Peptides against a protein of PDB entry 5KEZ. Designs and how they scored, part 186

Target 1, 320 residues: chain A of PDB entry 5KEZ
Amino acid sequence: NVAIYNPFRPWWERYQPVSYKLCTRSGNEDEFRNMVTRCNNVGVRIYVDAVINHMCGNAVSAGTSSTCGSYFNPGSRDFPAVPYSGWDFNDGKCKTGSGDIENYNDATQVRDCRLTGLLDLALEKDYVRSKIAEYMNHLIDIGVAGFRLDASKHMWPGDIKAILDKLHNLNSNWFPAGSKPFIYQEVIDLGGEPIKSSDYFGNGRVTEFKYGAKLGTVIRKWNGEKMSYLKNWGEGWGFVPSDRALVFVDNHDNQRGHGAGGASILTFWDARLYKMAVGFMLAHPYGFTRVMSSYRWPRQFQNGNDVNDWVGPPNNNGVI

## One batch from the design tools (peptide; made by RFdiffusion4, then SolubleMPNN)

Design b2_p22_1_s4 (from b2_p22_1, 10 letters changed)
Fold by OpenDDE base, seed 2:
Structure b2_p22_1_s4 (fold): chain B 320 residues (1-320), chain A 22 residues (1-22)
Amino acid sequence: as target 1 above (320 residues)
Amino acid sequence: MRAHMVEHADLYPPFNIFGYPA
């Protein structure tokens, strides 16, 4: 991915790939392989956050400022380490003036235009699908158990399906023969927009962002909400089917006030209420649960916004 | 009983959260 130094190595640089090399500030491929092996040997499975919707931001300077030193040029859409070129992006397909998503009520824009300037890959092309599949298959062959598909809302479900159809079975050294990777897709669906979580049910599980948002409101006792209202928690609250749901109290985005849920989201900053929420989630049978492991950073609020929301995990001069 | 949540477009501030100019 891109190496950002201003601010100094923010968390979000991870979501700006310039290659599919397993080479980041967290380690190289050998170290990753070693970790996966050690985890698998004790029954701990690894799921990779796969960023396949886009490459880095269009405004990033060209050069070799990347975690593995690979050259890239966002301006010319040149990513030779893959390789991708200008033919592999949706620049000509997006019809907005800016090239970015401007209207989330236009599903075509949401999927064909750039997410906040991130260069949008043309996943309709078999070449692009194959490059992504090669990346994911390499991980599968190493021994990962599945994937979180980042920004799935911004990809056509059919394109995702086409990629998934190219994937290998899981590594038989640790998984039963014929096992398929566990897939869950990040889709923000709080209602009111044309793209629905149900559009993606065919590909795997979907993140249920209503879960943390609604649970936070209840536990905070906002708007007269009561714990007793959780009697029909789950599908009774309009959530996706339990077997399609990946549920969580918070994630890295909404811990920082971004993404779905807003101020209702409970985080470790509200320790008492957060423990209540996590405890409830783990006790309740609805959905597949995910528990957040995060870190504290020096928050500094200005005009209601944390100006340090970019701060990444604890590191040694940029190395994790 | 169930509060209405904001749409996706309203969840993000009017700046690029990835550090790019708005």
Scores: peptide ipSAE 0.021, ipTM 0.630, DockQ to the pose 0.031; fails the geometry check
Fold by OpenDDE base, seed 5:
Structure b2_p22_1_s4 (fold): chain B 320 residues (1-320), chain A 22 residues (1-22)
Amino acid sequence: as target 1 above (320 residues)
Amino acid sequence: MRAHMVEHADLYPPFNIFGYPA
């Protein structure tokens, strides 16, 4: 991915890929392979956060300022380490003036335009699908158990399906023969927009962002909500079917007030209430649960926004 | 059923989390 130095190595640089090489400030491929092997050997499975909707931001300077030293040129859409070129992006399909998503009520924009400037891959192309599948298959062959598909809302479900259809079975050293990777898709659907979580049920589980948002409201006792109202928690609250739901109290985005849920989201900053929420989530049978492990950073609020929301995990001069 | 519909403005903050212009 790109190496960003202003601000200094933010968390979100990880979501701006320039190649599919397994070399970042977290380690190299050999170290990753070693970790996966050790985890699998004790029954701990690894699920990779796969960024496959886009490459880096269109405004990032060309050069070799990347975690693996690969050259890239966002201006010309040149990513030779893949390789991708201008033929592999949706620039010609996006009809907005800026090239970015401008209207989330336009599903075509949401899927074909740039998410906050991130160069949008042309996932309708078999070449692009194959390059992504090669990346994911390499991980599968290493021994990962599945994937979180980042920004799934911004990909056509059919394109995702086409990629998934190219995937190998899981590594038989640790998984039963014929096992398929576990897939869950990040889709923010709190209602009111044309893209629905149900559009993605055919590809695997989806994130249920209503879960953390509503649970936070209840535990905070906002709007007169009571714990007793949780008696029909799950589908009774309008959530997706349990067997399609990946549930969580918070994630890296809404922990910072971004993405979905707003101020209702409970985090480790609200220790007591957060423990209540996580305890409830783990005790309740609805959905597949995900527990967040995060870190403290020096929050500084200005006009309701944390100006330090970019701060990444603890590091030594950028090295994790 | 206690689900609520939310506009995109409520879902996506007015600032860009990736450091790009809003």
Scores: peptide ipSAE 0.021, ipTM 0.624, DockQ to the pose 0.031
Fold by OpenDDE base, seed 4:
Structure b2_p22_1_s4 (fold): chain B 320 residues (1-320), chain A 22 residues (1-22)
Amino acid sequence: as target 1 above (320 residues)
Amino acid sequence: MRAHMVEHADLYPPFNIFGYPA
């Protein structure tokens, strides 16, 4: 991915790929293989956060400032390490003036335009699908158990399916022969927008962002909410079917106090309430549960926003 | 049984969390 130095190596640089090389702040491919092997050998499975909707931001300077030293040029849409060119992006397909998503009530914009400036891949092209599948298959061969598909809301479900149809079975060294990768898709659906989580049920599980948002409201006793109202928690609260849901109290985005649930989201900063929420989540049978493991950072609030929400994990001069 | 039907208006952050001008 791109290496950002202003601010200094933020967490979100990880979501700006310039190649599909397994070479990041966390280590190289050999180290990754070693980690996956060690984990698998003790029954711990690895699921990769796969960033396949886009490449890096259009405003990033061209050069070799990347975690694996690969050259890239956002201005010309040149990513030779893949390789991608201008033919592999949705620049001509997006009809907004800025090239970015401007209206989230327009499903076409949401899927064909740039997410906050991130160069949007033309996933309708078999070439692009194949390059992504090759990347994911390489990970499968290493021994990962599945994937979180980042920014799935911004990809057409059919394009995702086309990629998934190209995937190999899991590595038989650790998984039963014929096992398929576990897929869950990040889709932010809190209602009010045309794209629905149900659009993606055919590809695998989806994130249920209503879970953390509503649970936070209840635990905080906001709006007169009571714990007794959780008696029909799950589908009874309008959530997606349990067998399609991946549930969580918080994630790295909404942990930073904005978006995808708002202020109701409970985090480790609210230790007592957070423990109650996580305990409830783990005790309740609804959905596939995900527990957050995070870190503290020096928060500085300005106008209700933490200006240090970019701070990444503890590191040694940028290396994790 | 009661279900919470209120939808959040704050679906997305008011700023670009990827370090680009909004």
Scores: peptide ipSAE 0.021, ipTM 0.591, DockQ to the pose 0.032; fails the geometry check
Fold by OpenDDE base, seed 3:
Structure b2_p22_1_s4 (fold): chain B 320 residues (1-320), chain A 22 residues (1-22)
Amino acid sequence: as target 1 above (320 residues)
Amino acid sequence: MRAHMVEHADLYPPFNIFGYPA
């Protein structure tokens, strides 16, 4: 991914890929392989956050400022480490003046335009699908158990399926022969927009962001909410079917920007209430649960916004 | 900026939040 130095190595640089090489601030491919092996040997499975909707931001300077040293040129859409070129992006499909998503009530913009400037891959192309599949299959062969598909809302479900159909079975050294990778898709659906979580049920599980948002409101006792109202928690609250849901109290995004539930989202900053929410989530049978492991950073609020929400995990001069 | 739900907007912040030049 792009190595960003201003601000200094923010967490979100990981979501700006320039190659599919397994070189990051956390280690190289050999170290990753070693970790996966060690984890699998003790029954701990690894699921990779796969960023396949886009490459880095269109305004990032060209060069070799990347975690693996690969050259890239966003301006010319040149990512030779893949390789991708200008033919592999949706620039010509997006009809907005900026090239970015301007209206989330327009599903075509959401899928075909740039997410906050991130170069949008042309996932309709078999070449692009194959390059992504090769990346994911490499990880599968290493021994990962599945994937979180980042920014799935911004990909056409059919394109995702086409990629998934190219995936290998899981590594038989640790998984039963014929096992398929576990897939869950990040889809932010709080209602009111055209794209629905149900559009993605065919590809795997989806994130249920209403879960953390509503649970936070209840635990905080906002708007007269009571714990007793959780009697029909899950589908009874309008959530997606349990077998399609991946649930969580918070994630890396809404820890910071107060998104997908706003201020109702509980985080480790509200330790007592957060423990209550996580405890409830783990005790309740609805959905596939995910527990967040995060870190503290020096929050500085200006006009209601944390200007340090970019701060990445504890590191040694950029190395994690 | 982009028109979408406030909660969604917070998850995908403005262009400059991702370290892009203004």
Scores: peptide ipSAE 0.021, ipTM 0.641, DockQ to the pose 0.029

Design b2_p22_2_s1 (from b2_p22_2, 13 letters changed)
Fold by OpenDDE base, seed 1:
Structure b2_p22_2_s1 (fold): chain B 320 residues (1-320), chain A 22 residues (1-22)
Amino acid sequence: as target 1 above (320 residues)
Amino acid sequence: SPENEWGFFPRVAAWEAAQAAA
């Protein structure tokens, strides 16, 4: 991914890829293989946060300022380490003045335009699909069990399906023959937009963001909410079907959120309430559960906003 | 918030803004 130095190596630089090389501040490919092997050998499976909707920001300086030193040029859409070129992006398809998503009520913009400047891949192209599939299949070969598909809301479900159809079975060294990768898709659907979580049910599970938001409200006793109301927790609360839901109390994004949807989110900063929420989640049968593992950072609030919400995870292998 | 206009956090903020405007 791109190396961002202002602020200094933020967490979100990881979501600006310039190649599909397994070479980041989290480690190199050999180290990753080692981890996957060790985990698989004790029954711990690995899923990868796959950033396949886009490459890096359109305004990032060209050069070799990346975690693996690969050259890239956002201006010319040149990512030779893949390789991608200008033909592999949706610049011509997006019809907004800025080239960015301007109206989230327009599904075509949401999927064909740049997500806050991030160069939007033309996932309709078989070439692009194949490059992504090669990346994911390489990970499958290493021994991963599945994927979180980042920014799925911004990809056409059919394009996702086309990519998934190219995926191989899981590594038979650790998984039964014919095993398919576990897929869940990050879709932020709190209602009010044309794109729905149900659009993606055919590809795998979907993140249910209502879960953490509503649970936080209940645990915080906001708006007169009571624990007794959790009797019909799950579908009874308007959530997606249990077999399509990936549920969580918080994630890296809403842990740092300060908007209306993020205010109710419980995090480790509210330890007691957070433990209650996580405990409830793990005890309740609804959905596939995910527990957050995060880190402390030096929060600094200015006008209600943490100006240090960019701080990345601790690193013990130097600055790369 | 991030100092640049690109990244994961900005996109979430943009989405929230869109929700508020709707």
Scores: peptide ipSAE 0.023, ipTM 0.546, DockQ to the pose 0.090; fails the geometry check
Fold by OpenDDE base, seed 3:
Structure b2_p22_2_s1 (fold): chain B 320 residues (1-320), chain A 22 residues (1-22)
Amino acid sequence: as target 1 above (320 residues)
Amino acid sequence: SPENEWGFFPRVAAWEAAQAAA
């Protein structure tokens, strides 16, 4: 991915890929392979956060400022480490003036335009699908158990399925023969938009952002909410079917107080309430649970916004 | 650019704004 130095190595640089090389601030491919093996050998499975909707931001300077030193040129859509070229992006398909998503009520914009400047891959192309599948299959062959598909809302479900149909079965050294990768898709659906979580049920589970948002209000006793109202928690609260839901109290995005629940989201900053929420989540049968493991950073609020919300995990000069 | 400075926060902010406008 792009190596960002201003601010210094933020967490979000990981979501601006320039190649599919397993060479990041966390380590190289050999180290990753070693970790996956060691984890699998003790029954801990690895699920990769796969960024396949886009490459890096269109405004990033061309060069070799990347975690593996690969050259890239956003301006010309040149990512030779893949390789991708200008033919592999949706620039000509997006009809907005900026080239970015301007209206989330326009499903076509949401899927075909750039997500805040991130170069949008043409996932309708078999070439692009194949390059992504090769990346994911390499991970599968290493021994990962599945994937979180980042920014799934911004990909056409059919394109996702086409990629998934190219995937190998899981590594039989650790998984039963014929096992398929576990897929869950990040889709922020709190209602009010044309794109629905149900559009993605066919590909795997989806993130249920209503879960953390609503649970937060209940635990915080906002708006007169009471714990007793959780008697029909799950589908009774309008959530997706349990067998399609990936649930969580917070994630790295909404932990920082923006979107997908806003201020209602409980985090480790509210330790007692957070423990209550996580405890409830783990005790309740609804959905497939995900527990957040995060870190403290020096929060600095200006006009209600944390100007240090970019801060990544504890690191050694950018290396984890 | 602002998007480079704040990464994915513009994404979240844009979504939040869209929800508010809906």
Scores: peptide ipSAE 0.023, ipTM 0.568, DockQ to the pose 0.065
Fold by OpenDDE base, seed 4:
Structure b2_p22_2_s1 (fold): chain B 320 residues (1-320), chain A 22 residues (1-22)
Amino acid sequence: as target 1 above (320 residues)
Amino acid sequence: SPENEWGFFPRVAAWEAAQAAA
């Protein structure tokens, strides 16, 4: 991915890929293989956050300032390490003036336009699908158990399916023969927009952002909410079917006070309430649970927003 | 920055801010 130095190596640089090489702030491919093997050997499975909707921002300077040193040129849409070129992006398909998503009530914009400058891949193209599948298959062959598909809301479900149909079975060294990768898709659906979580059920599980948002209000006793109201928690609260739900109290985005859930989201900053929420989540049978592991950072609020929400985990000169 | 009724996408907003400052 792009190496960002202003601010200094933010966590979100990971979501601006320039290649599918396994060289990141976390280490190189050999180190990754080693980790996956060690984890699998003790029954811990690895699920990769796969950024396949886009490449890096269109305004990033061309060059080799990337975690694996690969050259890239956002201006010309050149990512030779893949390789991608101008033919592999939705520049001509997006019809907004800016080239970015301008209206989230327009599903076509949401999927065909740039997520604020992030170069949007033309996933309709078999070439693009194949390059992505190649990347994911490489990970599968290493021994990962599945994937979180980043920004799934911004990809057509059929394109995702086409990619998934190209995937190998899981590595038989650790998984039963014929096992399929576990797929969960990041889709923010709190209602009110045309794109629905149900659009993606055919591809795998979907993040249920209503979970953390609603649980937060209950635990916080906002709006007269009571714990007793949780008696029909899950589908009874309008959530997706349990077998399609990936549930969580917070994630890396809304932990920073923005995105789906808003101020209702509970985090480690409110330890007591957070423990209550996480405890409830783990005890309740609804959905596939995900527990957040995070870190403290020097928050600095300006106009209600943390200007240091970019701060990544503890690192050594950007390397973690 | 992309925004809906549920707020901003932090990583995108942060990126945009960084680009604007560059």
Scores: peptide ipSAE 0.024, ipTM 0.574, DockQ to the pose 0.352
Fold by OpenDDE base, seed 2:
Structure b2_p22_2_s1 (fold): chain B 320 residues (1-320), chain A 22 residues (1-22)
Amino acid sequence: as target 1 above (320 residues)
Amino acid sequence: SPENEWGFFPRVAAWEAAQAAA
């Protein structure tokens, strides 16, 4: 991915890929393979956060400032380490003046235009699908158990399906023969937009962001909400079917968030309430649960916003 | 936030705007 130095190595640089090389601040491919093997050998499975919707931001300077030193040029859409070129992006398909998503009520923009400047891959192209599948298959062959598909809301479900259809079975050294990778898709659906979580049920599980948002509201006792209202928690609250839901109290984004997606979210900053929420989640049968492991950072609020929301995990001069 | 920052906040803001317009 891109190495960002202003601010200094933020957490979000990991979501700006310039290649599919397994070479990051966390280590090289050999170290990753070693970790996967060690984990699998004790029954701990690995799920990779796969960034396949886009490459890095269009405003990033060209050069070799990346975690594995690969050259890239966002301006010319040149990513030779893949390789991708201008033919592999949706620049000509997006109809907005800026090239970015401008209206989230337009599903076509949401999928075909750039997510906040991130160069949008043309996932309708078999070449692009194959390059992504090769990346994911390499991980599968190493021994990962599945994937979180980042920014799934911004990919056509059919394109995702086409990629998934190219995937290998899981590594038989640790998984039963014929096992398929576990897929959960990050889709932010809190209502009010044309794209729905149900659009993605055919590809795997979907993140249920209503879960943490609503649970936070209840536990915080906002709007007169009561714990007793959780009697019909799950589908009764309008959530996706349990067998399609990946649930969580918070994630790395909404720990830093605001508004509808973040204000009610409980985090480790409110330890008592957070423990209540996590305990409830783990005790309740609805959905597939995910527990957050995070870190503290020096928050600095200005006008209601944390200006240090970019701060990544503890590191030594950028190396984790 | 920089132009090339991961766009969670813009997505949330867009959702809020959509709700307000509905």
Scores: peptide ipSAE 0.023, ipTM 0.582, DockQ to the pose 0.068

